# Ledger of designs, part 68: peptides against a protein of PDB entry 5FRP

Target 1, 225 residues: chain A of PDB entry 5FRP
Amino acid sequence: VEWTESIPQIIATREDISKELNQALAKTFIDSDPRVRRTSVMIFNKVPVTEIWKNITNKAIYTSLLHLAREKHKEVRELCINTMAKFYSNSLNEIERTYQNKEIWEIIDTIPSTLYNLYYINDLNINEQVDSVIFEYLLPFEPDNDKRVHRLLTVLSHFDKKAFTSFFAFNARQIKISFAISKYIDFSKFLNNQESMSSSQGPIVMNKYNQTLQWLASGLSDSTK

## One batch from the design tools (peptide; made by RFdiffusion4, then SolubleMPNN)

Design b2_p15_6_s3 (from b2_p15_6, 6 letters changed)
Fold by OpenDDE base, seed 2:
Structure b2_p15_6_s3 (fold): chain B 225 residues (1-225), chain A 15 residues (1-15)
Amino acid sequence: as target 1 above (225 residues)
Amino acid sequence: KTLNEEFNEIVKKLE
């Protein structure tokens, strides 16, 4: 009987510890030192998603995480973008929606919009990263049609207007890239044929080949930055 | 406790 009487005190103590922990963690996300912010983001990468949801209950932490996607420090920003995309995917796969975690899910459900809105910054490096995390985490390749559709609907269901616009633009760009690659291959085959190169079309195809390469290259980020 | 100390304690509890 005595041990049962101690349970409420233990629970209360745990709650207090959890609250203090969450408060301390919330402060680290807004710390002036980028190293502190980086370390805070890394928690979401190192700790299993189920443990994060269990132990991090302060909604301000999640909100702060999302804000770091637009912070000035490049390394922290890049880390944050990858982290939040992965965290979103893992959450969808492993975390059930309950009454208790509803408020957190409301924030997490905005991650897709947050990511797609980064395209409006018009930075090639950011664009490339967003493209990457979309394919890797947000809308990964899924051979099962039902799962693929379900994921897509989940992602789109919380889009704002700007995110929808970016989504359509992204898809259109992918189609164009695919087309350009196809043409590049065709032109390359043509140019590798000596008979074709000696024809009147040789110079024309060479020009188109170069244009295609330039177009493809223009879509890539500057590796020097 | 410093912020760093608090953070380290948090990380240890989460790991």
Scores: peptide ipSAE 0.036, ipTM 0.679, DockQ to the pose 0.013
Fold by OpenDDE base, seed 5:
Structure b2_p15_6_s3 (fold): chain B 225 residues (1-225), chain A 15 residues (1-15)
Amino acid sequence: as target 1 above (225 residues)
Amino acid sequence: KTLNEEFNEIVKKLE
């Protein structure tokens, strides 16, 4: 743990990260101690993306990072999911594609598929986190239409069949959520009107309101877990 | 100890 904690500072100050250091770091990502794995993931958060690409050249480290997305340890998994999504976004924004870094990009380009494939685990907590990182990092708000479309095409260009399926399902769900929220608001307004509530439509709207709430609630994770 | 020496020692411990 102590060694791993020192790595961010070392990477930030040294340009000659040896093969041996990369090998040692690769081992920390697969360490049996979740604290070591966590600390290893944190390197990607503490070190600028440009320095990571420059100094971490062992592809096994990146592969191992992606594998932690399915980590059994909740804290490590959650950290990894956020980290890899952010790292993907930062890499797209700051790292040029060259012949020298091609092999690493081949791994990094699979991050979107890796994340969308997490929906197949059918865990509400994971689903919510994936939803969050998609909006925050993978497909963030971009006012420039060309940039937005380019980002979307970049993400989709490396999808496997499963990722495409998840992508369409995600979008469909978001549309449904938006519709449900809109209806919730309409029903709430109706129910807050005394005249409307006393009408023959009152009980009908109340029923629809409750159904809408139940549907919305069913899509939310348990915060106690 | 040089940084390289320290790294080498750490690597040996991780092997």
Scores: peptide ipSAE 0.021, ipTM 0.490, DockQ to the pose 0.010
Fold by OpenDDE base, seed 4:
Structure b2_p15_6_s3 (fold): chain B 225 residues (1-225), chain A 15 residues (1-15)
Amino acid sequence: as target 1 above (225 residues)
Amino acid sequence: KTLNEEFNEIVKKLE
């Protein structure tokens, strides 16, 4: 843990990261101590993306990073999911595709598929996190249509069959959520009107309101877990 | 060698 914490500074200041350092770093990603693994993941958060690509040349490091998305330790997993999503986005924005970095890109391009496949774990906490990183990093809000479409196509271009299925399910769910929220607002407005509540529709709307709330709540993870 | 020892050796080479 101690030496791993120094790696970000070294990478940021040195352009000649040795093969040996890469090999040593690769070992930290598979260390039995979750603290070591956590620190290793944090390198990708602390070091500029351009410096990572320049100095981290061992493909095993990137592969190992992606594997941590499914690890048992919750804290490390959560950190990894956020980290890889952000790293993916930053890479798309800042790193050119060259012959020299082709092998690394082949790994990085699988990050979206890796993330979307996490939905099959059927864990609400993981689902929420994946939802979050999709909106923040993978498919962020982009007012430029060309850029938005290009990003979308890039993300989808490396999907496996399962990732596509998850993608469509995700979108369908978002539409349903949006609709439910809209209805919640409408019902709330109705219920806040005394005349409306006294009408024959009052009890019906109240029931629908409760159902809507229950449905929305059922999609939320337990914050205590 | 521990990972830390390996690291220290590498760092020394980079200095």
Scores: peptide ipSAE 0.026, ipTM 0.535, DockQ to the pose 0.010
Fold by OpenDDE base, seed 3:
Structure b2_p15_6_s3 (fold): chain B 225 residues (1-225), chain A 15 residues (1-15)
Amino acid sequence: as target 1 above (225 residues)
Amino acid sequence: KTLNEEFNEIVKKLE
């Protein structure tokens, strides 16, 4: 009987500790030392997504995480971009939307927009990283049509105007790349045939092949602007 | 309590 009476006090103590911990963690995300900021971001990589959602309840932490996508420190920024993309994907897969966590979801749902807006920085390295995390985490390959559409709609549903613009530019670029690759393959097949290569079209196709190759080599990382 | 101490406590709790 005596131990049961202590349970409410223990729970209350844990809640107080949790609040203090959240406050402390929030401070680490804005610390002047990039090593501290990096370590803070790494928590999202080391701790399961379910435990993060359970224990990290201060919305300022999530907001700060998203802000680090534009961090001046390159290593912290790169880590943050990968981390938030992965966290977004894992959250969609593993975390139920409830009334209690709606405020956090409102922030997390802006991750796609945050990432697509990075294209406006017009930095080659950032663009490449954003391309990578889009394919890996935001819009991964999904053979199920319904799941693919649902994921797409989820991603788009919280876009701002700039993110939409970047999204369309990105897709347009991907279509162009796909077309170029297709043509490259066709030209390669043509040139592999000796009879075709010796035809009147041989030199023409060779020229187109070289142009396509040059474009692919130089243009794959073009800005979405 | 230093920020570092607080941070270490957070890490221990989340692990």
Scores: peptide ipSAE 0.030, ipTM 0.670, DockQ to the pose 0.012

Design b2_p15_6_s4 (from b2_p15_6, 6 letters changed)
Fold by OpenDDE base, seed 2:
Structure b2_p15_6_s4 (fold): chain B 225 residues (1-225), chain A 15 residues (1-15)
Amino acid sequence: as target 1 above (225 residues)
Amino acid sequence: KTLNEEFNEIMKKLE
């Protein structure tokens, strides 16, 4: 009976400890030292999603995480973008929506919009990263139609107007890329045929081939930056 | 406690 009486005190103590930890963690996300911020973001990568949701209850931490996607420090920003995308996907897969976590979900549900809005920065490196995380985490390849549609609807359900615009632009670009690749293949086949190359169309196709390559290359980020 | 110390304590509890 005595142990039962101690339970409320233990729970209270744990809550207090949890609160203190959350407060301390919240401070690290806004620290002036990028190394501190980086380490804080890494928590979301190292700790299972279920444990994150259980232990990190301060909504300010999640809000701060999302803000780091636009911070000046490149390494932290890149890490944050990958982290938040992965965290979003894992959360969708593993975390149930409840009354208790509703406020956190309201923030997490904005991650897709946050990511798509990064396209407006007009930075090729950022664009490439966003492209990557979309395919890897937000809208991964899914052969099951029902799952694919459900995921898509979930992602789109919290889009702002800018995110929708970006979404459509992204898709249009992907179609163009696919078309360009197809043409590249066709041109390559043509150029590999000696009879075709000796024809009057040879120089024309060569030119188109080069243009296609240039176009494809222009869409890629500079790895040296 | 420094922020680093606080962070380390947090990490130990979360791991």
Scores: peptide ipSAE 0.038, ipTM 0.682, DockQ to the pose 0.013
Fold by OpenDDE base, seed 4:
Structure b2_p15_6_s4 (fold): chain B 225 residues (1-225), chain A 15 residues (1-15)
Amino acid sequence: as target 1 above (225 residues)
Amino acid sequence: KTLNEEFNEIMKKLE
């Protein structure tokens, strides 16, 4: 743990990290101690993306990072999911595709698929996190249509069949959520009007309101878990 | 070797 914590500073200050250091770092990602694994993941958060690409050349490190998205330790997993999504986005924005970094890009390009495949775990907490990182990092808001489409195509270009299925399911769910929220607002407005509430439609709308609320709530994970 | 030992060895090489 101690030496792993020193790695971010080393990467930031050194122009070139030795092959041996890369090998040692690779071992930390598969260490039995979750704290070591966590610290290893944090390297990707603490070090600028350009420096990571420059100094971390062992492909096993990147592969191992992606594998941590499914690890048993919740905190490490959650950190990993956020980290890899952010790293992906930063890489797309700041790292040029070259012959030299092709092998690393082949791994990094699988991050979207890796994330979308997490939906198959059928865990609400994981689902919420994946939803979040998709909106924040994978497919962020972009007013420029060309850039938005390009990003989308990039994200989809390496999807496996399962990832595509999840992608479509996700989008469908988002549409449903949007619709439900709209209805929730409408019902709320109706119920806040005394005349409307006292009408024959009052009880009906109240029921629909409750159903909508329940539906929306059912999609949320337990914050205590 | 412990990871710490390996690290120290590597750091020496990087000096």
Scores: peptide ipSAE 0.027, ipTM 0.540, DockQ to the pose 0.010
Fold by OpenDDE base, seed 3:
Structure b2_p15_6_s4 (fold): chain B 225 residues (1-225), chain A 15 residues (1-15)
Amino acid sequence: as target 1 above (225 residues)
Amino acid sequence: KTLNEEFNEIMKKLE
């Protein structure tokens, strides 16, 4: 019976240790050394999502992760953007919503809004990355209509006003891009046909082809920068 | 403990 009396103390001790570890981890996310911050972000990539949710209970860590999406160090920022998008997707797929993890979910649910708000920075590299993670992690291809709609509604359910605005702008742009690509293909086929190229429409199509390419290229970032 | 030591302990816990 004596061992039963020790259980509360043991639980309290374990809780304290866990708290200390979480506090230490929280400090690494705001460390002045970008290498430390990078390593901290990598935890979310190396550790299974279920273990992250189990062991990282300090909400400040998740908040800090989200803030790194706007940090000055390019490599850390890019890593963070990919990491948080992937983590969001994995969390939706593998983590159940409970009373105990509600506060963490409140933060995680803001990841889509956080990402869409990055469009307001007006940086082509960031825009390209955000585009990529949207298609890869936030709104991936899903052949099941019900699942696709459910995911979409989940993503949108926590949007702020700015995120909604950027969402609509993004979708409009994607439609335009799709149209432009279709035209590019058509024009390319036309120009590759000698008979068509020699026709009266040849110069006209060439001009449209160039315009289409220019438009498409204007949306691309310089990979060397 | 140093930051590195704390970090290592955290990583071990997460493994």
Scores: peptide ipSAE 0.032, ipTM 0.684, DockQ to the pose 0.013
Fold by OpenDDE base, seed 5:
Structure b2_p15_6_s4 (fold): chain B 225 residues (1-225), chain A 15 residues (1-15)
Amino acid sequence: as target 1 above (225 residues)
Amino acid sequence: KTLNEEFNEIMKKLE
C-alpha cells in the first residue's frame, strides 16, 4: 500500500518510468488486498491524464484497470467504473492518437463497451452507476452538434453486439423513465385538485399514479446495498 | 433529441 501510494508522486516527478516500475505497478492492480487495488485505481485520478499516458506504458495496467469493473469488492468496483469512464473522456479530449500509443488506445477504446456490458449483470446499483457515468463522461451534454455526433460515433464505433443491445435498451429505458416522470407530474396535479379527485376519474388516476410510482421505484437501486 | 434518434440519423447518413 505504501509503495503504491508513492506512485503518483513518482509519476509527477519523473519523466521516464522504468519498465520495472510499470511491471510492479501492474501487479498492484491484481493484488489480493483491495486497499492496494483501490490505491492503484486512484493513480488514474490523482495524476493528470497526459502524465498517465506518458509514463504508464505497460498495456497490462490498462487491461487490469478495465477488469476491475467486474471486481467483487464494491468500493473498488465503483471507484474503477467512475475512474475508467472519466479517464476515457479525458483521454478523448486531451490525448492525440499516434502510432506510439496505438496499443493503449485499442484498450481504452473498449471502455464504452466494457461499461455497457455491465448492464448484463442485472444489478440495480451497477446499472445506476453506469447510467451516471454515461451521462457524465461517455456521452456528456455537448452543445456543438458536430462534436456531439463525433463523440457518439467514437463510442459506437468500438461496440460489440452486446454493447449495441445495451445501448438500445438504455435509450429505450430513458425514454420510458422520462415519460413516466411526466405522467407522475400530471397525475400528481390531478390528484391535488379536489374537484378532479372527487370526479369519476379520481380512482382511475389514483391507480395509474400508484402504478407509475411502483414502476419508477422498481428501477431505483437499494441505498442499503 | 434522443441518443437513439441521433444514432438512427447517423446510420441513415452512412447508407
Scores: peptide ipSAE 0.000, ipTM 0.366, DockQ to the pose 0.052

Design b2_p15_7_s1 (from b2_p15_7, 6 letters changed)
Fold by OpenDDE base, seed 5:
Structure b2_p15_7_s1 (fold): chain B 225 residues (1-225), chain A 15 residues (1-15)
Amino acid sequence: as target 1 above (225 residues)
Amino acid sequence: DKIKEEIEKIFEELL
């Protein structure tokens, strides 16, 4: 009899502890020290996605995570961008949509839009990172056509107008990059042929080669920044 | 330092 009476108190205590932990964690995401914010983001990298969804029930934590994508501190921002993209992908793969987790999913479903909206900052380093996480986590290589289409539709279904615009611009840019790389290869092959280089076309192709390289390089961030 | 310790505790509970 005494043991059964302690169970509700233990459950209540666990719920209280869980609530307190969630409240404490929510505060760490908005802490003034970037090291604290960084450590908070790292929870999402160290803890399995299923355990995160189980234990982190305060929606403010997820909202705060998404806000860190626009943080001024470069290292925290970069970590956050990678973390949220990975977390989104893992959630899609491992977490079922239920009535109980609906409010959290409403936040998580905005991650693609949040990431695509980062292109409007017009920062080359951010753009490169967003490009990377799109290919790795948002729209990864998927050999199954149905799964690939389903993923694409899932990503697009929660886009705002700005995200759609960025999506189209991204795709257009990728096509252009692919074309430029193809030209680079063709020009390189031409320039490696001595007979072709000695021809009247040699200088023309050399100029086009240099222009292509310059264009490709202009889209890359300085690794030192 | 106190916040870091608290975060570490949270990590330990979540793992």
Scores: peptide ipSAE 0.037, ipTM 0.721, DockQ to the pose 0.015
Fold by OpenDDE base, seed 4:
Structure b2_p15_7_s1 (fold): chain B 225 residues (1-225), chain A 15 residues (1-15)
Amino acid sequence: as target 1 above (225 residues)
Amino acid sequence: DKIKEEIEKIFEELL
């Protein structure tokens, strides 16, 4: 654990990480101790993306990072999901595609598919986290239409069939959520009006309001779990 | 512990 915690600083200070260091680091991603795995993932958060790409040349490290998205240890998994999404976004923004880094890009380009495939686990906590990282890192808000479309096409270009299915399901769900929120707002406005609340429609709207709230809440994980 | 030792060794070689 302790030596792994030093890796980010070493990567930041040194121009080249030896092949041996890469091999040793690769082993830490599959270590039996969750703390070691966690610390290994944190390298990708603590070290600038440019330095990661320069110094981490062992493909197994990137592959192992992606595998941790499905690990049993909740904290490591959650960290990994956030880390890989952020790393993907930063890589797209800061790393040029070259002949030399092609093989690493082949792995990194699978991050979107890896994330969307997590929906098949059918875990509400995982689903919420994946939703979050999609909006924050994978498909962030971009006012430039060309950039937004380019990012979208990049994300989709490496999807497997399952990821595409999840993508469409996700978007359909988002539309439904948006519509439900709109209705919730309308019902809330109606119920906040005393005259409207006292009308014959009052009880009906109250019922619809409650149903809408229940539906919205059903999509949320228990924060206590 | 073994990985730590191996990495420390690597760092010593890189220094």
Scores: peptide ipSAE 0.021, ipTM 0.615, DockQ to the pose 0.011
Fold by OpenDDE base, seed 3:
Structure b2_p15_7_s1 (fold): chain B 225 residues (1-225), chain A 15 residues (1-15)
Amino acid sequence: as target 1 above (225 residues)
Amino acid sequence: DKIKEEIEKIFEELL
């Protein structure tokens, strides 16, 4: 009979240990050493999404993860942006919405807004990374129309006004880019034809080709920076 | 070093 009375204490001790671990982890996300912050972010990459949701219950950890998207240390920031986008996508696919995880979902549902708001920093490297994670994780290619629409509505459902503005600007830019790429291909085909190059249109197309390349290049980050 | 050990411990508990 005496062993049964120890079970509540063991459960309480385990809950206390879990709480202590969550508190310790929360501190590592705000540590002054970027290596510590990096390692903390890597937990979200190394641990399955289901285990993260089960074991990381301190909402401050998730809030801190989102905050690292704007940190000064480039490597940690870049890792964080990729990590939160992937984590968002995995969570949508694998985690059910319950009463118990509601508060965490309220934070996770802000990831799309957090990412789209990074465009206001006006940094080309950040913009390129955000563009990439949008296509890879937030709004991936989905051939099923219902799933695609559902994902889109989910992403948009928690947008702030600034995120919506960035979303529309992004989409408008993508249309322009697609058009420019199409023209680049057309011009390239024309210029590769010797008869076309020798025509009166040759110099005109060459000029348009160069302008198109310059425009496309201006949207690319400097890989050396 | 203590923070690293603590992080490693957290990883061991989560994995």
Scores: peptide ipSAE 0.037, ipTM 0.721, DockQ to the pose 0.014
Fold by OpenDDE base, seed 2:
Structure b2_p15_7_s1 (fold): chain B 225 residues (1-225), chain A 15 residues (1-15)
Amino acid sequence: as target 1 above (225 residues)
Amino acid sequence: DKIKEEIEKIFEELL
């Protein structure tokens, strides 16, 4: 009978420890030292998503994670963008929506909008990273049509107006890129044929080839920066 | 240094 009286105290102690840990962690996300902020973000990469949802209950931590996507420190920002995209995908796959986690889901559901809104910064490095995480985590390749549509609808269901605009612009750009790649291949085949290259069309196709390459390259970030 | 140690402890408790 005595063991039953200790259970509430143990539970209370665990809850108290959990609360203290959450409060401490919340402070680290807004620390002035970028190393501290980086380490805080890394929790979301190193700890399984199920354990994060179980143990990180302070709403402010998730809000702060999303804010780091626009922070000044490049390394922390880049890490945050990858981390939040991956965390979103893992959460969709592994975490059930319950009454208890509703408030956290309300934040997590804004991750797609947060990411698509980064296109408005008009930074090529950020754009490339956002492109990458969209294909890897937000809208990954899925051969099952029903799963693909369901994921798309889930992502879009929480978009703000700006995110929708970015989404349409992104898709339009991808179509243009695909078309440019197709042209590049056709021009390359033409130029690889000696008879075609020696024709009057040779110089014209070479010019179009170069223009296509320049256009494709202009959409890429400078790897040296 | 204390914050780092606290974070490390948090990691150890979460892992």
Scores: peptide ipSAE 0.036, ipTM 0.718, DockQ to the pose 0.015

